# Ledger of designs, part 272: peptides against a protein of PDB entry 7RZF

Target 1, 358 residues: chain A of PDB entry 7RZF
Amino acid sequence: PFQEEHLKQLYKIVPIKDIRNLYVTFPIPDLQKYYKSNPGHYLGHLIGHEGPGSLLSELKSKGWVNTLVGGQKEGARGFMFFIINVDLTEEGLLHVEDIILHMFQYIQKLRAEGPQEWVFQECKDLNAVAFRFKDKERPRGYTSKIAGILHYYPLEEVLTAEYLLEEFRPDLIEMVLDKLRPENVRVAIVSKSFEGKTDRTEEWYGTQYKQEAIPDEVIKKWQNADLNGKFKLPTKNEFIPTNFEILPLEKEATPYPALIKDTAMSKLWFKQDDKFFLPKACLNFEFFSPFAYVDPLHCNMAYLYLELLKDSLNEYAYAAELAGLSYDLQNTIYGMYLSVKGYNDKQPILLKKIIEKM
Target 2, 358 residues: chain A of PDB entry 7RZF as posed
Amino acid sequence: PFQEEHLKQLYKIVPIKDIRNLYVTFPIPDLQKYYKSNPGHYLGHLIGHEGPGSLLSELKSKGWVNTLVGGQKEGARGFMFFIINVDLTEEGLLHVEDIILHMFQYIQKLRAEGPQEWVFQELKDLNAVAFRFKDKERPRGYTSKIAGILHYYPLEEVLTAEYLLEEFRPDLIEMVLDKLRPENVRVAIVSKSFEGKTDRTEEWYGTQYKQEAIPDEVIKKWQNADLNGKFKLPTKNEFIPTNFEILPLEKEATPYPALIKDTAMSKLWFKQDDKFFLPKANLNFEFFSPFAYVDPLHSNMAYLYLELLKDSLNEYAYAAELAGLSYDLQNTIYGMYLSVKGYNDKQPILLKKIIEKM

## One batch from the design tools (peptide; made by RFdiffusion4, then SolubleMPNN)

Design b2_p25_6_s2 (from b2_p25_6, 11 letters changed)
Fold by OpenDDE base, seed 3:
Structure b2_p25_6_s2 (fold): chain B 358 residues (1-358), chain A 25 residues (1-25)
Amino acid sequence: as target 1 above (358 residues)
Amino acid sequence: MFTASIDAAEDWPTEPVTGVSKFRK
């Protein structure tokens, strides 16, 4: 475990690759014994959320961050870390202190709202779906993984322990939140901009770095993080599937897509799943426009339209992706292609919202 | 001395930690 002298440290690290990353790390207790409640997953879900009012949404709106990951990381026996990692823009590299301030403002928002049982329930439901419809893994890797996790979980639970949540433990969520404080922070900034500005070399990999104490004034600034009114808890995820019924195979099911509708304005092909028997569907739409590729200007306008459409769907579509839905939008020489994939139960909701945005 | 190996900047877990929000690639 880190002692007080190891906290409030800033590391400036020179990467081999041209990357810009920020790691904000907090030492936390070992949460392994609390796998049935998994308070670190709860906090990771909220801190790493990409929807409206999220930490990432705000940091993206400022042009500082491309991606954000939040969650627990295993340490050694008896301790873990909670890490918030962001991919920095060039501008974000200049605003690291303000990025971290926003992190603490979001954490303060989580404290003010307190633990939410409905958020835990969503995590539980998502994990249950992920477990139930887990893809086949490579046997060698899977066996090795299971052998490893047998050290941490009862034999009877070894297959379920990483997925199935059982207990809402607000006390444990609060306990972890109490560790996510400026006085407990370790910051690492990874950028080539530190080349020639480092004074230490890491022993194992030869990574060049500089270690500095974070100024007390900066720590105090983060300690005084106010409630930023831009931060909100996510809305309930409407895309979580609840119906997993598989319809019986039709007697006249064709091995190929059958044309089931033919009109002057539309053709519809259908193929029932006769192989996988999953409560999933693939909806593919091709929209035809005589203007899409009439000239280079129209082609570029069609491209720009799709990029703007994707951008406008981005925050909203995150909730769908969490629930195992995905969409894709592409230009074609004839117009536009839309694909919606995943659990069939909530696909109509996603499709409707995409079409309403178009 | 738990040298928390500052794993090479590249080995800082870029992989989503278990229980982390799925990121859009």
Scores: peptide ipSAE 0.006, ipTM 0.485, DockQ to the pose 0.056; fails the geometry check
Fold by OpenDDE base, seed 2:
Structure b2_p25_6_s2 (fold): chain B 358 residues (1-358), chain A 25 residues (1-25)
Amino acid sequence: as target 1 above (358 residues)
Amino acid sequence: MFTASIDAAEDWPTEPVTGVSKFRK
């Protein structure tokens, strides 16, 4: 779609809202026909990963980026884009060139490691779980969505095509990676800091912007992106559920939680799901300490402890969330509250990790 | 999501894409 003259461009855009965003865009072939392998999703999963050794983790550690999204986006007919979008900090706005360098270092890491079948399998499993236990959508929105996607997918697959992966295609992953090069880049920086510094106005929305060619020296800097030893592929996601067995309802199941353990140190209530019949559970723990709220100092120490605990658990939070698990930690006037929710199969793993960090 | 067409061929997002659904098509 774009000719060479349309590449290596920088756009400085003035938003209406006070936002700071960076869009790094690459034109890619139309991947729609490859929906069963979805190489753009594979790359989006890795580039957009939030775990240790990820692009986001490194950019956050520098204080430059708050959030990162990577993935394919539809263009016009016959082509797509791969976009890496980040929410910039004020400091990050000053380091856009370095942020993009780190993006290319991560992409170079992906090239060096090559396509990983296990990563594809994780994406496949995650998507299969998401499809299998998909919540009911509002009929109006759902119908409109389905009507739209009928233009892109066979009728028999229209419900599954956005979710179910079938084919590991390393060739297509490599093909997309080959398009993610500095010579193919289009960069947009969105910030109010460009107000009064623009020379063009967009025709339809009146958006003020400036277009500039990216200097060849900057392109060359990005082309020479070395392997950054801080970047690593994610570890296997241990939280992906594999057991979805629904236990039979107990004959004496009560409509309310039953006290199943009563000791001097602990009380345990249990209620079996008698309504939803999902392979999910909610584990709630209230920890009592007479010291938690005895004075302002202890209250603040208890707060600080939980903040440190949450920080120490960040490495698991993303992987757990991807797998449909979540946790919550809160201070109470009596101590602490912990909640673990999601697929019951891997809840013990997450719970164990939380308790080990406590 | 408001998009501005800067170069007729490409719509630039004016708002960040957020949420877990960002990995869905």
Scores: peptide ipSAE 0.006, ipTM 0.454, DockQ to the pose 0.027
Fold by OpenDDE base, seed 1:
Structure b2_p25_6_s2 (fold): chain B 358 residues (1-358), chain A 25 residues (1-25)
Amino acid sequence: as target 1 above (358 residues)
Amino acid sequence: MFTASIDAAEDWPTEPVTGVSKFRK
């Protein structure tokens, strides 16, 4: 584990690529033995959440951050890290201290709310779905992975251990949350803006960096992170599938889509899955408009409309994606294309929300 | 250990431990 001298450190790193990243790292205990409860996953789910009232939503609203990832990372045997990583905007690079303040405000919100069993259950359900309907992997890669994880899990659980949650352990969630404190922080800022401002070179790769102690005043500022009323726990994910029934194959199932509805305003083709037998569907809609591509103005208006529509759907996109649903919206020369894919159980919910925003 | 984090910072799998929007690819 890092010693005290390694904590409260700021690293300014010069990348080869033109990237702007912030890594906020906390040393945490080894959670490997708690894989059945996976408290780091619970916290990663919340801290990394992209819905309304999330850390990312607030940071995006300020124009400081593009993306956020939170979760546990293995270090070495006997210790782990919890890392919050964000992709910074140019403006965000100027507000790193404030970004980290918001991180601690969100963490403080999690402490104030305490561990939520329903959130654990949601994670459990999501992981169970992911396990049950896991896609086939390349045998070579899969075998090598399984061989590796045999060192960490019982043989009987080796296939399930990375997915299946069994135990809600609020004590372990609190234990990890207690490590996510300003006094335990390691900060790395990655930006080309530090070129020529570094004093150290990494031995192996020649990466230029500067190491600085984080000022005590900044640590205190983060320690005094108040509850920010903008931060909220996510709502329950309505897109989590609960019905996995596979309808029997129709006796007259054709290898090609059959026209099942033909009207003046719509044609509908249907093909039942005869190959995969998954509780999934692909819904594809082509909307025709004679105005969509009549001239450059209308074309740009149709484009702008879709961009606004996509923006208005962002509130659902993340939750749908977590639940294994996806949608795509594209302009066509004929109008608009909509695709909805994933578990069929909750597709009608997502489709309804899309149509209501249209 | 931090060095590996620095180097891994460039190639940090932006694969979100949780919540990677597959929409970003």
Scores: peptide ipSAE 0.008, ipTM 0.485, DockQ to the pose 0.041; fails the geometry check
Fold by OpenDDE base, seed 4:
Structure b2_p25_6_s2 (fold): chain B 358 residues (1-358), chain A 25 residues (1-25)
Amino acid sequence: as target 1 above (358 residues)
Amino acid sequence: MFTASIDAAEDWPTEPVTGVSKFRK
């Protein structure tokens, strides 16, 4: 495990690829024995959330970050890491200290709110759905994976241990939150902008880097992170499926889509799943407009309309995606195309929200 | 993004020095 001398360190790393990344790492206890409650996953879900009031939403609004990932990472036996990783913009590379301040403000928000059982329940439900309807993997890869995880889980639970949550443990969530402190931080910044500014070379791969102590003033600034009123817990995810009923196959089920509605304003084609028998559907809508491609102005207006529509739907996109729903919106030469895919139970909710924004 | 996304980051170093090495890939 890292000793105190390894904490409060900043690494400036030169990548081979033109990438800009920030890694904020905290040593945490080994959570392996707590896989049934998985407090690191709970915190990763919230810190890595992309909805309104999330850490990512605020950092994106500032133009500093493109993507954010938060969660636990395996170390060696007896310790783990909690890592917050962000893809930095060029502007974000200039604001790393402020980005990390916002991370600690969000962590402080999580402390102030305390562990939420409903959030755990959502994680449990999502993971249960993911397990229940897991796609078939290639046998070779699957066997190799299972062989690896047999070192970590009981044989009887090896198939379920990565998915199924059983116990809400607020004490363990708080325990991990107590490790996410500025005094325990390790920071790595990856950018080509450090080329020629490094003084060390890594032994194994020859990666150029510089190691610096984080100034005590910066640590104190992060320790004094206030409650930022822009940060909020996510709302309950209304897209989590609860009904998984598979309707019986119709006696006259055709191998091709059948026209089930034909009107002056709409045609509806339907094909029941006769192969996979999953509680999933694909809804595809083609909207026809004589104005969509009549001239360059209308073409550009149609494009702009869809971009604005997509932007207005961003608040729902992440929550829907977590719940195994997706949508796609495209311009066509005839008008617009909308696709809604995933678990059929909550597709009407997502579809309604899309149509209300249109 | 969920914890699974970090797990998929196979290239994150679990050791002090090995961390820098994996950023070359």
Scores: peptide ipSAE 0.007, ipTM 0.469, DockQ to the pose 0.032

Design b2_p25_6_s3 (from b2_p25_6, 13 letters changed)
Fold by OpenDDE base, seed 4:
Structure b2_p25_6_s3 (fold): chain B 358 residues (1-358), chain A 25 residues (1-25)
Amino acid sequence: as target 1 above (358 residues)
Amino acid sequence: MFTASISSAEDLPTEPVKGITKFRK
């Protein structure tokens, strides 16, 4: 386990690849025995959320971060880490201290709101769906994975332990949040901009790095992180499927799409799933407009329209993706293409939101 | 991006830089 001397450290690391990454790492207790409540997953879900009022949304709005991942990571027997990892922009590399301040402001927001049972329930439902409708893995990889996780879980639970949540444990969520403090931080910045500015080489991989103590003034700045009014808990995810009914196969089910509606304004083709028997659908829409590609101006307007539409839908994209829904919007030479894929139960909700933004 | 518990290096959007895993231990 890290001693106090190993905390409040900054590592400047030279990568082989041209990448810019920030790792903010907190030592935490071993949570393995709490897999049924998985408090680290709860915190990872919120800290790594991409919706409005999230940490990522604010850091993106500043142009500092492209992506964010939060969650627990295995350390060694008897301890774990909680890690917040971000992909940095060139500008974000200049604002690392402020990025970390925003992380602590978001963590302070989570402390102020306290553990939310509804968020745990959403995580439980999402994981249950992911388990129930898990795709078939390659046998070799799957067997190797299962053999590895047999060291961590009872034999009877080995298939479910990584997915199924059973117990809401607010006490464990608070316990982990209490470890996410500036005094318990380890920071690693990965950038080629540190080339020729390092004084150490890692023994095993030859990675060049510099180690510095984080100044006490910076630690104190992070300790005094206020409530940033831009940070909010996510709204309830309306896209989580609750109905998994599979309709009986029609007697006249064709191996090809059948034309089921033909009108002056629309044609509809339908094919029932006769192979997978999953509560999933693929909705594909082709919109025809004679103006889409009539001239360069209209072509550019049609492109700009779709980019603005995608931007306006970004608020729903993440919540839909978490729930196993996806959409795609493309310009065509004839107009526009829309695809909506995933669990069929909440597809009408996503489709409605897309059409309302159009 | 699923906030998976960063259980595997595969769950990170970026390949773990060689040596970073040691700095985490």
Scores: peptide ipSAE 0.009, ipTM 0.410, DockQ to the pose 0.036
Fold by OpenDDE base, seed 5:
Structure b2_p25_6_s3 (fold): chain B 358 residues (1-358), chain A 25 residues (1-25)
Amino acid sequence: as target 1 above (358 residues)
Amino acid sequence: MFTASISSAEDLPTEPVKGITKFRK
């Protein structure tokens, strides 16, 4: 376990690859016994959220961060870590203190809002879907994994324990949030810009690093993190599937897509799933335009249109992805291609959102 | 001309939901 002397430390690390990463790490209690409520998953879901008003959305709007990951990590027996990891831009590398300030502002927002049962319920529902429709794994890998997790979960629950949430525990969420404080922080910055500026070498891998104490003034700045009005809790995820009904096979089901509609303006092919029997669908749309590829100007305009459309859809992309929905938009020499894939229940909602932005 | 093909669920690999990087072993 980290002693007080190991807290409020900054590590400057030289990578082999040209990467820029920030790791903000908090020691937390062992949460293993609380797997049925999984408060670290709740916090990881919110801190790692990519929607409007999220930590990532704000840091990305500043040009400082490309990606963000938040969550719990296993330590040794009796303790864990909560880690916020970001991929830094070149500009973000100059603003590490301000990035961490924004992290503490978001954490302060979570404290001010308090634990939300509806967010827990969404996490529960998402995990239940992921469990119920889990893909078949290779038996060898699966057996080895199950054997490993038998050390952590009852035999009767070993298959479900990593997925199924049962109990909303606001007390445990608050307990973890109380550990996410500047006085408990360990910061690691990974960048080639520290080459020749390090004074230590890691014993096992020869990684060059420098360790510094974080100045008390910086800790105080983070302790005084106010409520940033740009941070908001996510909206309810409208893409979470609730209907998983599998329609019976049609008597005349063809092994290939059948033409079910033919009109002057549209053709529709359909193939029912006769193999997987999953509550999923793939919707593929090809839009034909005689103008799409007529000249270089029209080609560039069609490209620009799709880039703007994709940008305008970013607000839904993450929520859809969480719910097991995806979309793809591509320019073609004939016009445009749209694909919508995932659980069929909420595909009409995502498709409607796409069409409303078009 | 709109060509819509509704194909059945291909095995969309459930890519691990990126946001919750459970640092699973």
Scores: peptide ipSAE 0.012, ipTM 0.457, DockQ to the pose 0.393
Fold by OpenDDE base, seed 2:
Structure b2_p25_6_s3 (fold): chain B 358 residues (1-358), chain A 25 residues (1-25)
Amino acid sequence: as target 1 above (358 residues)
Amino acid sequence: MFTASISSAEDLPTEPVKGITKFRK
């Protein structure tokens, strides 16, 4: 494990590719034995959340970050890391200290709220759905993966251990959260802007880098991270499917979509799944407007409308995606196309939200 | 005017559900 001398370090790294990344790393205990509660996954779910009041939402609103990933990573034997990784904008590269301050403000929010059993339950349910309806993997890759994870899990649990959560352990969540402190931080900034400003070369790959101690004043600034009122825990994910009933195939099921509704204002086609027998559906809507493509102005207005609509739906997109739902919105020469795909149980909820924003 | 179709799961992307943690164990 890292000693105290290895903490509070900043690494400025020159990449080969034109990328801008920030890695905020915390040494944590080995959590492998706690796979049934997976406290690192719980924290990764919250820290990596993309919904309203999330760390990413705030950092995006400032124009500093494009993407965020939070989670545990394997270290050497007997220890792990918790890593918050962000893709930086050019502006974000100038605000790294403030980005990390916001990370600690969010972590402080998690401390103030304490472990939430409902969040654990959502993680459990999402993982159970992902396991239950897991696609068939390529045998070669799957076998190699299973062979690797046999070193970490009991044989009886090797297929489930990466997915199925069993135990809510608030004590372990708090234990990991207690390691996510400024005094335990290791920061790496990856950018070509450090070219010619480095003093070290990594032995194995020749990567140019500079190592600096993080100033004590900066550490203290992060230690004094207040509760930022913009940060909120996510709301309950209403898109998590609970009904997986597969309706029996109709006796007169056609291999093609049947016209089940024909009116002056709408036509509806339906095809039951006769191949996969999954609790999933695809809803496709084509909206016709005589104004959509009448002239260049109307075309641009129709485009702008869809971009605004998509933006207004971003609050639901992440929660829906986590639950295995997706939507797509496109302009057509006749009007608009909408697709809603995924588990059929909660599709009406997503569809309703889309229509209410339209 | 609108048209709607409900199709089978074959049109669903087989992309694995976005794992919350990109850091695979």
Scores: peptide ipSAE 0.012, ipTM 0.462, DockQ to the pose 0.358
Fold by OpenDDE base, seed 1:
Structure b2_p25_6_s3 (fold): chain B 358 residues (1-358), chain A 25 residues (1-25)
Amino acid sequence: as target 1 above (358 residues)
Amino acid sequence: MFTASISSAEDLPTEPVKGITKFRK
């Protein structure tokens, strides 16, 4: 485990690639024995959330961060880390202290709200869906993975242990949250802007870095992180599928799409799945407009419209993606293409939201 | 003392921490 001397440290690291990353790392207890409750996954789900009122949403609104990931990482035997990683903009690189302040404000919000059983239930449901409808992996890779995890899980649970949540443990969530404190932080900033400003070289890879103690004033600033009223818990994910019924194959099912509707305004083709037998569908819509590509102005206007439409759909995109739904919007020379893919149960909800924004 | 030596910028957790957040490729 890290000693106190290893905490409250800032590492400035020179990458080989032109990347700007921030890693905020907290040493945490080994949570392996708590896999049935997986409190680190619960916290990773919330801290890494991309919806309205999330940490990422606020940091994006400031132009400081492109992406955010939160969750547990295995360390050595007997300890883990909780890591918040962000991809920094050039501006975000100048605001690292304030980015971390916002992280602690969000963590403080999670403490104030306390553990939410409904959030755990959503994680449970999402993981159960992911397990039940897991894609076929390459046998060699899968067997090697299973052989590795047999050291950590009972034989009877080895297939399910990484997915199935069984127990809501608010005590363990609070225990992990209690480790996510400024006094327990390790910060790494990765940027080429530190080239020629480092004083150490890592022995194995030759990575140039500088190690600094984080000033006590900065630690205190983070310790005094207030409740930021912009941070909210996510809303319930309406896209989580609950119906997995597979309709019987029609007796006259063709290997090709059949035209099931033909009108002056629309043609509809349908193909039932005769191969995969999954509770999934692919909805593809081609919208035709004679104006979409008539001249460069209309083409650019159609492009701009689609980018604005995509932007207006961002609020649903993440929640849909978590639930195994995706959409795609593209300009075509004929108009616009929309695709909606994933579990068929909640596709109508996503489709409706897309059409209401159009 | 397992100093988690930040060995390379590439050895920084490039693997998405097992959060549900699939990094969009």
Scores: peptide ipSAE 0.007, ipTM 0.459, DockQ to the pose 0.039

